# Peptides against a protein of PDB entry 8OXM: the designs that were tried, part 206

Target 1, 371 residues: chain A of PDB entry 8OXM
Amino acid sequence: FKAEFRLAGGVNLPKIIDCVGSDGKERRQLVKGRDDLRQDAVMQQVFQMCNTLLQRNTETRKRKLTICTYKVVPLSQRSGVLEWCTGTVPIGEFLVNNEDGAHKRYRPNDFSAFQCQKKMMEVQKKSFEEKYEVFMDVCQNFQPVFRYFCMEKFLDPAIWFEKRLAYTRSVATSSIVGYILGLGDRHVQNILINEQSAELVHIDLGVAFEQGKILPTPETVPFRLTRDIVDGMGITGVEGVFRRCCEKTMEVMRNSQETLLTIVEVLLYDPLFDWTMNPLKALYLQQRPEDETELHPTLNADDQECKRNLSDIDQSFNKVAERVLMRLQEKLKGVEEGTVLSVGGQVNLLIQQAIDPKNLSRLFPGWKAWV

## One batch from the design tools (peptide; made by RFdiffusion4, then SolubleMPNN)

Design b2_p21_1_s4 (from b2_p21_1, 14 letters changed)
Fold by OpenDDE base, seed 1:
Structure b2_p21_1_s4 (fold): chain B 371 residues (1-371), chain A 21 residues (1-21)
Amino acid sequence: as target 1 above (371 residues)
Amino acid sequence: SALEERNAQIVKNMEEALAAM
């Protein structure tokens, strides 16, 4: 390992380290501290399986629908080495970097990313109406710019068009599979874009199986489909290629119901895979600036072994696992709000939920729903 | 290590579940 590290952008400030392999090759590695990389490792294997299902189907194979995966090597429960996705950048770094972000470059007269965040934090404890009004004001004064990613990286018009299609397909595949697995909304630093393929790589998979709905500020969208995510698709937005790729992905997922249920069941009951939400994880995901002052280091986690009877812990866990499996089965049957939908109807509902500014305005401000 | 054995067991359980399909 080299002694020097670089900070990757984002809340967790992961350390990028360079290592020399026994083959003499330099490899960039991301060292995460305090994160359970086992959840990332498990979710990468689930993505590989979803990719296998997508490759077996002729319609999804012809469209090259895949989720980008990366190698995860967990070193401990709170540390590990990620193979750094070489040639990727966080979409948040490209869009809202304080120095050279695309919003600042292309929209210098718009609100700064900091001004947007401040305005939305000020209304965090307010009514849904007040949140919606401020979110709409932020959106008017912070116009999408993600179309410029492909325009900057791909100067040839034919290549640019192909890469914009690859991006749109990647968003569609990851959105639908992410919905099925309950990944929910994703922080802008936890979505990487490949600078060569224009495909997305989802990292930090610590929220799965709709556990984002039980956060202090619950998620209100099935996946991230914010204005910048849509702007990257070009002039048709969510219509045409995106919608068709979502429908074809959903069709494969629904037709693979037994396969997906059996695998998720094995994972949910694996005592080695802690997917459940806990208060510390919830605080970490939705930490407010006000909460930094009360985190005196004197939480001696005295291991008060709350002798919660082993029976009550096991029953509570089993009831959560059963609810996750039931909800997964509903999604794979096209059951939304007690109604059975067609693939097209289900995909349409999910798209409308994901782009609704009322749903976006209710998200945790730290996740930047205006980006 | 106990963690490597743990990760290998998770992988094995998933491979067995995949092979039963």
Scores: peptide ipSAE 0.006, ipTM 0.335, DockQ to the pose 0.022
Fold by OpenDDE base, seed 3:
Structure b2_p21_1_s4 (fold): chain B 371 residues (1-371), chain A 21 residues (1-21)
Amino acid sequence: as target 1 above (371 residues)
Amino acid sequence: SALEERNAQIVKNMEEALAAM
């Protein structure tokens, strides 16, 4: 370990430590001191299994459809070492950094990221109609710029085209697998992009199995497919490569139903895997500026060994686990809103839900649905 | 640690389930 550490930005002030391996290679490691990294570790294992399924299929293997994974070493219930994804940047840092963000550089006459956030925070307690109108005004005055990521990083046209294709494939694979697993909290800081591969790395996997729908402001989209995410795909947008990669990923997931159900069942009933939404986690994820003043640092997270009365919790937990498993089975059968869809029909519905400005306008302002 | 043993057992159970398929 080097004697120096850097603070990564974020509420938990994670420490970036440089470690020299026995191989003499320097590796950056993120030490989270308060987050339960067990959920991230478990979800990375599920992603590795999904990658194995995708590699077995000839059509997904030819397309190199994979979810980028990272190593998680849980040290305790509250501490672990994330292998920091060296050479990755949060999409939010590239797009909406206050000093040198791509929106400010390429669209200097548009609304600032701060103005957009302020406008959406002002209407957060308002009707869905008022949220939609303000969201449309924000979107009109905050135009996508994420196409410039690949253009800045990859000057050779052939390399640029290959990297834009890798990006589009990565978005498709992570979107479909993330939807199947019910992955939530896909804000612009929880999605990293690799500066060399143009592939996405999803971090902070603490909202899974559709638990984002139980948040005080429910999640209304199956995955992040916002205007900047689409702009990074280039002129075809969601059509062509993205749609075909989603369909091929969904086909592999549906054909692997028994495997995926067995895996998720083992995880749902693991007493160490706290996947359920709790009020403190909900407050942390959707904290309002007004709520920052009352969180005294003295909530020792030790006292939540509150005797969960085993009997009522076992029945409520089992009923939630059964509902999650049933909903996973429905997704893997193509059952959406009580209707059985083809792979193409299901993927089309998910794309339409993810890009619908009515769904996007209802999200928590911290999710930054206009980005 | 008891946590490492349990994580190793979970991984083993998952690998065994995957090898049985």
Scores: peptide ipSAE 0.007, ipTM 0.363, DockQ to the pose 0.020
Fold by OpenDDE base, seed 5:
Order: sequence, then C-alpha cells, then structure tokens
Structure b2_p21_1_s4 (fold): chain B 371 residues (1-371), chain A 21 residues (1-21)
Amino acid sequence: as target 1 above (371 residues)
Amino acid sequence: SALEERNAQIVKNMEEALAAM
C-alpha cells in the first residue's frame, strides 16, 4: 500500500488508497470504514446473476445490456476494501461540485446547488403542496446540463454518439434491475459514471428490497430518472432507446421469475445478510444538519426497552421477508397496484412514476431530486 | 430528546410502512 490516500467524498469520507499487487500492478482500492460491505458484496452477486440472464437473451445481448459490477472484499463486519472503480466519477461530483461543477460552468446564472438544497430543506417539514411549489421553482432556475458529460469526454462525433447510447442503455438496465430488487438511496454520490465507457456504476447497495419506503421520508420513485439523468440521453430523452431497453430488460426479468425468486429467498433468510432497515441506519441515511450537533457518540446500545422478546423479533423478520418475496413476485408478474400490466404498461408506469415532479418533490432533500 | 422523538417516529413510520406492504 502507498502511504498517500485520497478522500472519495460523501458522509463517511472513504479513503482511496493505491496498492501495488504482487504482480507489480498498481490498483486503487476504496477503504470504507464503519460500513458493512456484505450488503454490497451480496448485491454485486445478484447483479452478476442478472447480467448472466441478460447475456443469455438474444435481444438484451445485442443491446449489450449489463449492470456494471465491482469487486467487494469484506475485511470485517464494519470494514472492507472495495475495488475502486478506476476511471469513474460520482455524477454528483461532475454536476454539482462546489468549485467547478457542470451546473456552475454551463448555467452560471441559475441557482447554485447550495441555494437549491437550502430551499428544499426549508420546506422539508411542510405540506406536499408547498414542497411541490418550491421544487418547481428550483427546477425552473436549475436547468439540466448532464448532456455536457459526453460532449466533454468524447470529442469525436461518432464516439460521442456511441457513448451516449451506452449511457442510455446503462441507465435503462440498472433502473429496471434496481426496481425489481427494490434498490433505494440512489442519490447523486451513489451513482458513478465511467469516464471511458459512459456506463453507470451503482455503489452503496445497503437499501434494497424496497426498504427505502420505510425511511422517515419514504422513497417515492422506483429509480433515479431525474432531469439531468434524462438530459444525458440526448434529444429523445426517455423515448426510443431508453424505453425499449427498459422493456427488453423487464421482459428478461419477468421470464426469469423462478430463478430470481429462488436466489432472493436464499438471500433474505441468510443470517449474514442484514437487508432489514434499522432505526440507526435510517437516521444515518436521512441525517439532517441540525441533528449532526446532537449525535454525541452515546449510542448507548443499552436502551434495554427495545429488547422485544427474541421470539417477536424472529416472527417480525419472517413476516417482513415473506412480504418482500410476495412483492418481488408481484413485480415479476407485472402486478402494479393490484392490476396485471404488460411489459410495456409496467415500464410506462415506472417511467411516469420516476419523472413525476410530485413524487420527486417528496423525496428527502439529500437525494437531490432537482439534479 | 429530539433524537428520541425522531427514533420513535422512524420506528412508527417503519411499522406503518410494513403494515402497508
């Protein structure tokens, strides 16, 4: 290991370290401290399985539909080494970096990322109507710029077009598979973009199986399809390539129902895979700046009163696992709100839910739904 | 404390959302 490290940003300030392998090759490693990387490791295995299903189907294989995966090496229950996704950047760093983010560079007269966040935080405890009005004002004064990512990185027009297509396919594949698995916490720091391939890499996979719906501020969208995400697709937006890639991905997932259910069932009952949301994790994910001052490390784990009898905990866990499996089965049958939808109908509903400004305005301000 | 009230609200929201699933 080299003595020098870099910070990757985010709340936990993970350390990027350079490691020289026994093969003499330099490799970047992300060292997460205090996070359980077992969740990320398990979800990477599920993504590899989904990729195998997508490669077996001729229509998805021709479109090169894949989820980008990375290697996870858990070191302990609270630490691990991630293979750092070399040549990736968080979409949030590109878009809304305080110094030179794309919004500041291309839209200098728009609201700053800080002004947008402040406005949405001020209405966080307000009605859905007030949140919607302020969200629309923020969106009007903060116009999308993510089209410039491919334009900056790919100067050749033919390469630029192919990379924009790769991006659109990556968004579609990860959105549908992420929805099937109930992947939450898709904020702009948990989505990386590869600077060479234009493909997305999803990190921090600790909110899965729709556990984002039980957060203090529930998640109201099936995946991230915000204005900047759409702007990166170019002039057609969600129509054409994105929609067709979503439909073909959903078709493969629905046709693989038995395999997906069997694998998820094994994972839900694995005692080493803590997928359940707990109050401390929920508090951490939706921490307010006002609460940072009161988080003295007196997590007295000794609040004896939450010792519900072990029997009641086990019964509650089994009921939650059964509900997760039932909801997964419904999604794979195309059951939405008690109605059986076609693949096209289901994909259309999910796109409409993901782009609805009413749903986006209700998200936790830290998710940055205006980006 | 404000933290205890928030934790109680988290638990309540979890129970309500689990009941709605």
Scores: peptide ipSAE 0.005, ipTM 0.291, DockQ to the pose 0.049; fails the geometry check
Fold by OpenDDE base, seed 4:
Structure b2_p21_1_s4 (fold): chain B 371 residues (1-371), chain A 21 residues (1-21)
Amino acid sequence: as target 1 above (371 residues)
Amino acid sequence: SALEERNAQIVKNMEEALAAM
């Protein structure tokens, strides 16, 4: 290991370390010091399984539909080493970096990222109507710019077009698989884009199986399909390539129902895989600036008080696991709100839910649904 | 580690389940 480290951005200040392998090759590693990487490791394995299903199907294979995966080595419940995704950047860093973000560069007269966040935080405890009005004002004064990522990185028009298609296919695949696995919305720092392939890499998979719906501010979207995510697809937006790739991915998922149920069942009942939302994790994921001051003393509170009867914990866990499996089965049957939908109907509903400004306005402001 | 062995066993069980299909 080299003695020097770099900080990756974000709340957890992950450390980028360089190591030299026994093969003499330098490899970058990301050391997270406060995150349970076991969930990331398990979800990467599930993504590999989904990739195998997508590769077996001729229509998804021809479209090169895949979820980008990375190597995860969990070290403890609160630490681990990730393979640093070399040649990737967080979409949030490209879009809303304080100094040189694309919004500031291309839209200098729009609201700053800070002004947008402040406006949405001020209405966080307000009605859905007030949240929607302020969200629409923010959206009018903070126009999408993510189209410029591919334009900056790929100067050749033929390469640019190919990379924009690769991006659109990557968003489609990750959105549908993310919906099936219940990943919900994804913070802009937890979506990396590869600067060479234009494919997305999803990191920090600490919310799965729709556990985002039981957060203090519940998730209202099936996946992240915000205005900048759509802008990166170009003029057609969600229509054409994105929609067709979502439909083809959903066809493979629905046709693989038994496989996916079996895999998820094994994971849900794995006693080492803590996928359940706990109050501390919920508070951490939706931490308010006001709440930072009180949490310092209670992180040392002993594991002792959760001596609820082992039988009641096990029964409560089993009921949550059964509910997750039942909801997964519904998704894989195309059951939405008690109605059986075709693949096209289900994909259409999910796209409409994901882009609805009423749903986006209700999200936790910390996740920046206007980006 | 016991965690690596278990992760390897989870992977193996998933691969075996996928090979049986």
Scores: peptide ipSAE 0.024, ipTM 0.450, DockQ to the pose 0.021

Design b2_p21_2_s1 (from b2_p21_2, 10 letters changed)
Fold by OpenDDE base, seed 2:
Structure b2_p21_2_s1 (fold): chain B 371 residues (1-371), chain A 21 residues (1-21)
Amino acid sequence: as target 1 above (371 residues)
Amino acid sequence: DEELKKMYEEALKALREKLRA
């Protein structure tokens, strides 16, 4: 370890430490001091499983469909070392950085990221109709620019094309795997892009098994497929490569139903894996940026062992776990809204749900659905 | 499939052991 550390920006002030490996290579490590990295560690193993399933199938293997994983070393319930995703940047940092974000550089006459956020926060407590109207106004005055990521990073046209395909495949694989696992909180800071591979790295995996739907502002999309995410795919958008990669990923997931159900069951009943949504976690995830200063570090999850009868907690937990397993089984059967869909039909429904401006307008403003 | 299931049960067990230590 080097004696010097840098602070990564953000609420939790994660420490970046440089480690010299036994191989003499310097590796940056992110030390998170407040997050339960066990959730991320467990979900990384589930992603490794999904990758193994995807590598066994000829069609997904040929397409190099994989969800990017990172090494998590949990040190305690509240601290751990993440292998920093070296050569990655949050998509939000590239797109909507205050001084030199791609939106400001390429669209200087559009609304600022701050103006967009302000407009959506002003309507947060309003009707769905008012949210939709303001979201459409924001979208009209905040046009997508994520196509420029690959153009800036990959100057050779053949490399640029290959990397754009790698990006599109990564979005497809992570979207479908994320949907099956019910991943939430897919805001622009929780999705990193690798500057060399153009692949996405999903971080902060604490909202899983559709627990985002029980947030005070429920999640209304199956995955992040916002206008900038689509713009990064280039002219084809969601059609062609993205759709086909989603279908092939979904086919592998559905054909692996028994394996996926068994593994998720083992995870749901793991007493060390806190996947349940709690009020403090919900407050943290949907806190206003203005309120970030007042969450005292002393909300120790330890003290509210309210001795609710162990029996009632266990029964409520078991009912939630059973419901999660039932919903996972439905997804893996292609049951959506009480109807059995083909792989193509299910993927189409999920894409339509994810791009629907009515669904996007209903998300928490901190999710930045206009980006 | 059973061999894969067993490998994951073992990997999950090994993770649980690391998370308990």
Scores: peptide ipSAE 0.010, ipTM 0.433, DockQ to the pose 0.021
Fold by OpenDDE base, seed 1:
Structure b2_p21_2_s1 (fold): chain B 371 residues (1-371), chain A 21 residues (1-21)
Amino acid sequence: as target 1 above (371 residues)
Amino acid sequence: DEELKKMYEEALKALREKLRA
C-alpha cells in the first residue's frame, strides 16, 4: 500500500489506495470502510444477469443497453476492495466541487452549492409547501450545467453526439433496472461517469428493494433524474432516446418476470445478504449536521443480546421479504397504484414522478435533489 | 480492521471539517 490516499467522493468517502501487487503491478483500490460490500457484490451480480437479459433481446442489444458493472471483492462484512473504475469521475465532483465545479465555472452568479444546501436544510422540518417554494427558488438560482461534461471531453461534434447518446442510454438502462431492484434515488457522489465512454457507473448499492422509502426522510422518486442528469441528455431531455431506451429496458424486464422473481427471492432469503434497513444505517445515510454532535463514539454495540425471540424476528423478516416480492411482481406486471399500465404508460409515470419538483423538494437535502 | 476503522473515522472527520468550511 502507498502511504498516500485520495478520496473518491461518495456518501461513505471511499479511499482510493494505490496497491502494488505481488506481481509488481500498481492497482488502484477503492477501500470502503463500514459498508457491507457484500451488498454491492450481490447487486453487481444482479446487474450482470440483467445485462444478459438485455443482450438476448434484439432491440436492447441493437441499442447497446447495458449497466456498467465493477468488480467487488468483499474482504469482510466491513471491508473490501473495489476495482477502481479508472477514467471515471463522480458526477457530484464534476458538478459541485468547491474549487472548480462546473456550476461555479459556467454559472458564477448562481447560488453556490453550499448556499443551496443551507436553504434546503433550513426548511427540512417545514411543510411540503414551504419545501417546494424554497426548492423552486434554489432551482431558479442554480441552473443545470451537466451538458458541458460531454462538450469539455468530446471536442469533435460527431464524437460528442455519439457520447451524449451513450450517456442517455446508460441513464435509461440504470434508471429502469434501478427502479425494478428498488435502488431509489442515488446520491450524486455515488454515480460515476466514464470520461471516455460517457456511461454511468453506480456505486454504493446499500439501499435496495425500496428500503429508501422507510428512511426518516422517505424517498419520493423511483430513480435519480434531476435537472443536471437530464441536462446531460441535451436539448431533447427525457424525450426521444431516453424514453425509448426506458421502454425497451422495461419491456425486457417485464418479459423476464419469472427469472427476476426467482433471482430476487433467492437473494431476499439468503442469510448472508443483509438487505434490510437498520436504524444505524438509516441514521448514517440521512445524518443531519445537528445529529453529528450527539453520536458519541461509545456506541459500542454491546452484544446485548436483545433476545427478542428468534421466532418473532424471523416472522417479521419473512413478512418484509414477502412484501418486497409482491411489490416486485407488481412492477414486473406493470401494476402502479392498483392499475395495470402498458410499458409506455408505466415508463411515462416513472419519468413524471422522477422529474416532479414536488417529489424532488421532499427528498433528503443531503442528497442534493437540485443538482 | 481497527486501523481501517481509524483511517475511516479520520477521513470522515476531515470531510466534515471541509463541508463546514
Scores: peptide ipSAE 0.000, ipTM 0.253, DockQ to the pose 0.043
Fold by OpenDDE base, seed 4:
Structure b2_p21_2_s1 (fold): chain B 371 residues (1-371), chain A 21 residues (1-21)
Amino acid sequence: as target 1 above (371 residues)
Amino acid sequence: DEELKKMYEEALKALREKLRA
């Protein structure tokens, strides 16, 4: 290991460590502290399986629809080495870094990321109407800039166009696979973009199977499709390539229903895979900057052992697992709000839900739905 | 489908072995 480390952005300040492998190759490693990398490792395997399904289908294979995966090596319950995606940057770091973020560079007269967050935090306990009004004010004074990522990185117009398409395909695949797996909204620091491929890498997969809906501020979107995410697609936005890639991904997922149900069932009942939302994890995920001072996340290992022995907890767990499987089956049948939709209808509903400023305004302000 | 299930069971087994080590 080199003595130098870089902090990746995000709440957990993961350490990027350069290590030399036994093969003599230098590899960047993200060392996450305090996070259960087991969940990330399991979800990466599920993504690999989804990729196998997508590669078997001629239409998705021709479109190169893949969810980017990374290697996870759990070292302990609280530490592990991610094979860091060399040449990736968090979208949040590119967009809203304090000094040199793209919003500050391209929109110097817009609200600062801090001003936006402050305004949305002030209304966090307010009505949905007040949240919506303030969110619209924030959005008006914080205009999207993520289009400039591809423009900065890819100076050749033909390369730029191809990379923007690669980005759009990556967003589409990750959005639909993420919806099927119930990943919900993804914090901007937990979405990396590859500076060479323009593909997204989702990290920190601690919320899955719609467990974001049981957070203190429940998720209201099926996936992250915020204004900057859309702006990165260019002038067509969610129309054309994105929509078609979502539809083709959803077709493969729906046609693989039995396989996906079997996979998720085995995961939900895996005693080593803690997918359930617990109050400490919920508090950690939606902690306010004001609340950071008191909760050392002593996820005391002891509180996890004591609670598993009661028969009532196994029954509660089984009921939650059954509900997750039922909801997954509904998604894979195209059942939305009690109605069976076509692939195009389902994808359209999901896109509309994800871009609806009413849904976005209701999200936890810490996740920056205006970015 | 069976091959994907088998790959999954093998991957899950390999993950479980890595998590037990």
Scores: peptide ipSAE 0.017, ipTM 0.443, DockQ to the pose 0.022
Fold by OpenDDE base, seed 3:
Structure b2_p21_2_s1 (fold): chain B 371 residues (1-371), chain A 21 residues (1-21)
Amino acid sequence: as target 1 above (371 residues)
Amino acid sequence: DEELKKMYEEALKALREKLRA
C-alpha cells in the first residue's frame, strides 16, 4: 500500500488507494466506507454469468455483447475495496463537471447544470404536469453533447467509428441486463465510461430487483436512455445497432430463463445479501435539502423495536422474494402490463418507456434525467 | 445449467468463507 491516498469526490468520500499487487502491478483501488460492497460483489457475479450466456450465443458473441465487470473485495460488512477501473471517468464528470464539462464547452449559451438542477428541484413537490413543463423547458435549453466524447478521445475516423459501435453495444447490453435484474439508481455518477474502449462500467449496484420503484420518488424508467446517452450513439440514435443489440441480448436472456431464475432465487434467499429497500437507504438515495437537519445520529434507536416477530418479518420477506421471482419470470416470458410481447415488441416498449419525457420528468432531480 | 449453478454455489460458498474469516 502506498502511504498516499486521494479522496474521490462524492457523498461517501471514497478513498482511492494505489496498491502494488504481489504481481508487481500498481492497481488503483477505491475504498468505499459506508456502502455494502457485498451487493456489488454479488451483482458482479450475476453479470459474469450473463456474460457467459452472451458468449455461448453466436449472434451476441459476434457482436461482442458484454457487460463490463470489476473486482470487488469486501473487507467488512460496511467496507471493501473496489478495483477502481483505471482509465474510466463518470459520464457525469465528462458532461457536467463545473466550467470544464462538455455541456459548458460545446453549449456555452445553454442553461448551466446548476440552473437545470435548481429548476427541477423547485418543482420536485409539484404536479406531474408542472414537472413535465419545466423538464421540457430544461431539455430545450440544455442540448445533448455526449457525441463529442468519442470525437475528443478517438481522432482517427475508423477508430472513432469502431469505438462508437462499442459504446452503443455496451449501452444496449447493460440496459437489457440491468432491466432483467431490475437495476435502479442509474444516475450519471454511477455510470463510468472507459476512455480507451468506450464501454460503460456500471457501479453502485445497491438498487436491484426493481427496489427503485418503492423509493419515495419511484423510478419510472427501465434503464438510463437519456438524451446524452442517445447522443453518444451518433446519428443512428436508438435505431439500428442499439435496438438490434437490445433484441439479441433480450433473446439470450429469455432463452436462459431457467438459469437466471435459479441464480436469482439463490440470491434472494441469501441471508448475507441485503437487496431489500430500507428507510435509511431510501433517505440516503433521495435526500431532500430539508431532511439534512434531522439526521442527528440518534445512535439510541433501541434494539427493542426491531424485534418485530422474526417469523412475521421472515414471512413478509418470503412474500417479497416470491413477488420478485414472479416479476423476473414475467420479464423473461415477455409479459409487460399483463400482455405477452415478442422480443422486438418488449424491447420497443422498454425503449419508449426509457425515452418518454413524461417518465423522465417524474424521476428524482438527483438522477439528472435531462443529461 | 447444473454446472453454472454449481459454479455459483461454489463462488458464493468461497465468498461466505472469505467474509467469515
Scores: peptide ipSAE 0.006, ipTM 0.376, DockQ to the pose 0.021

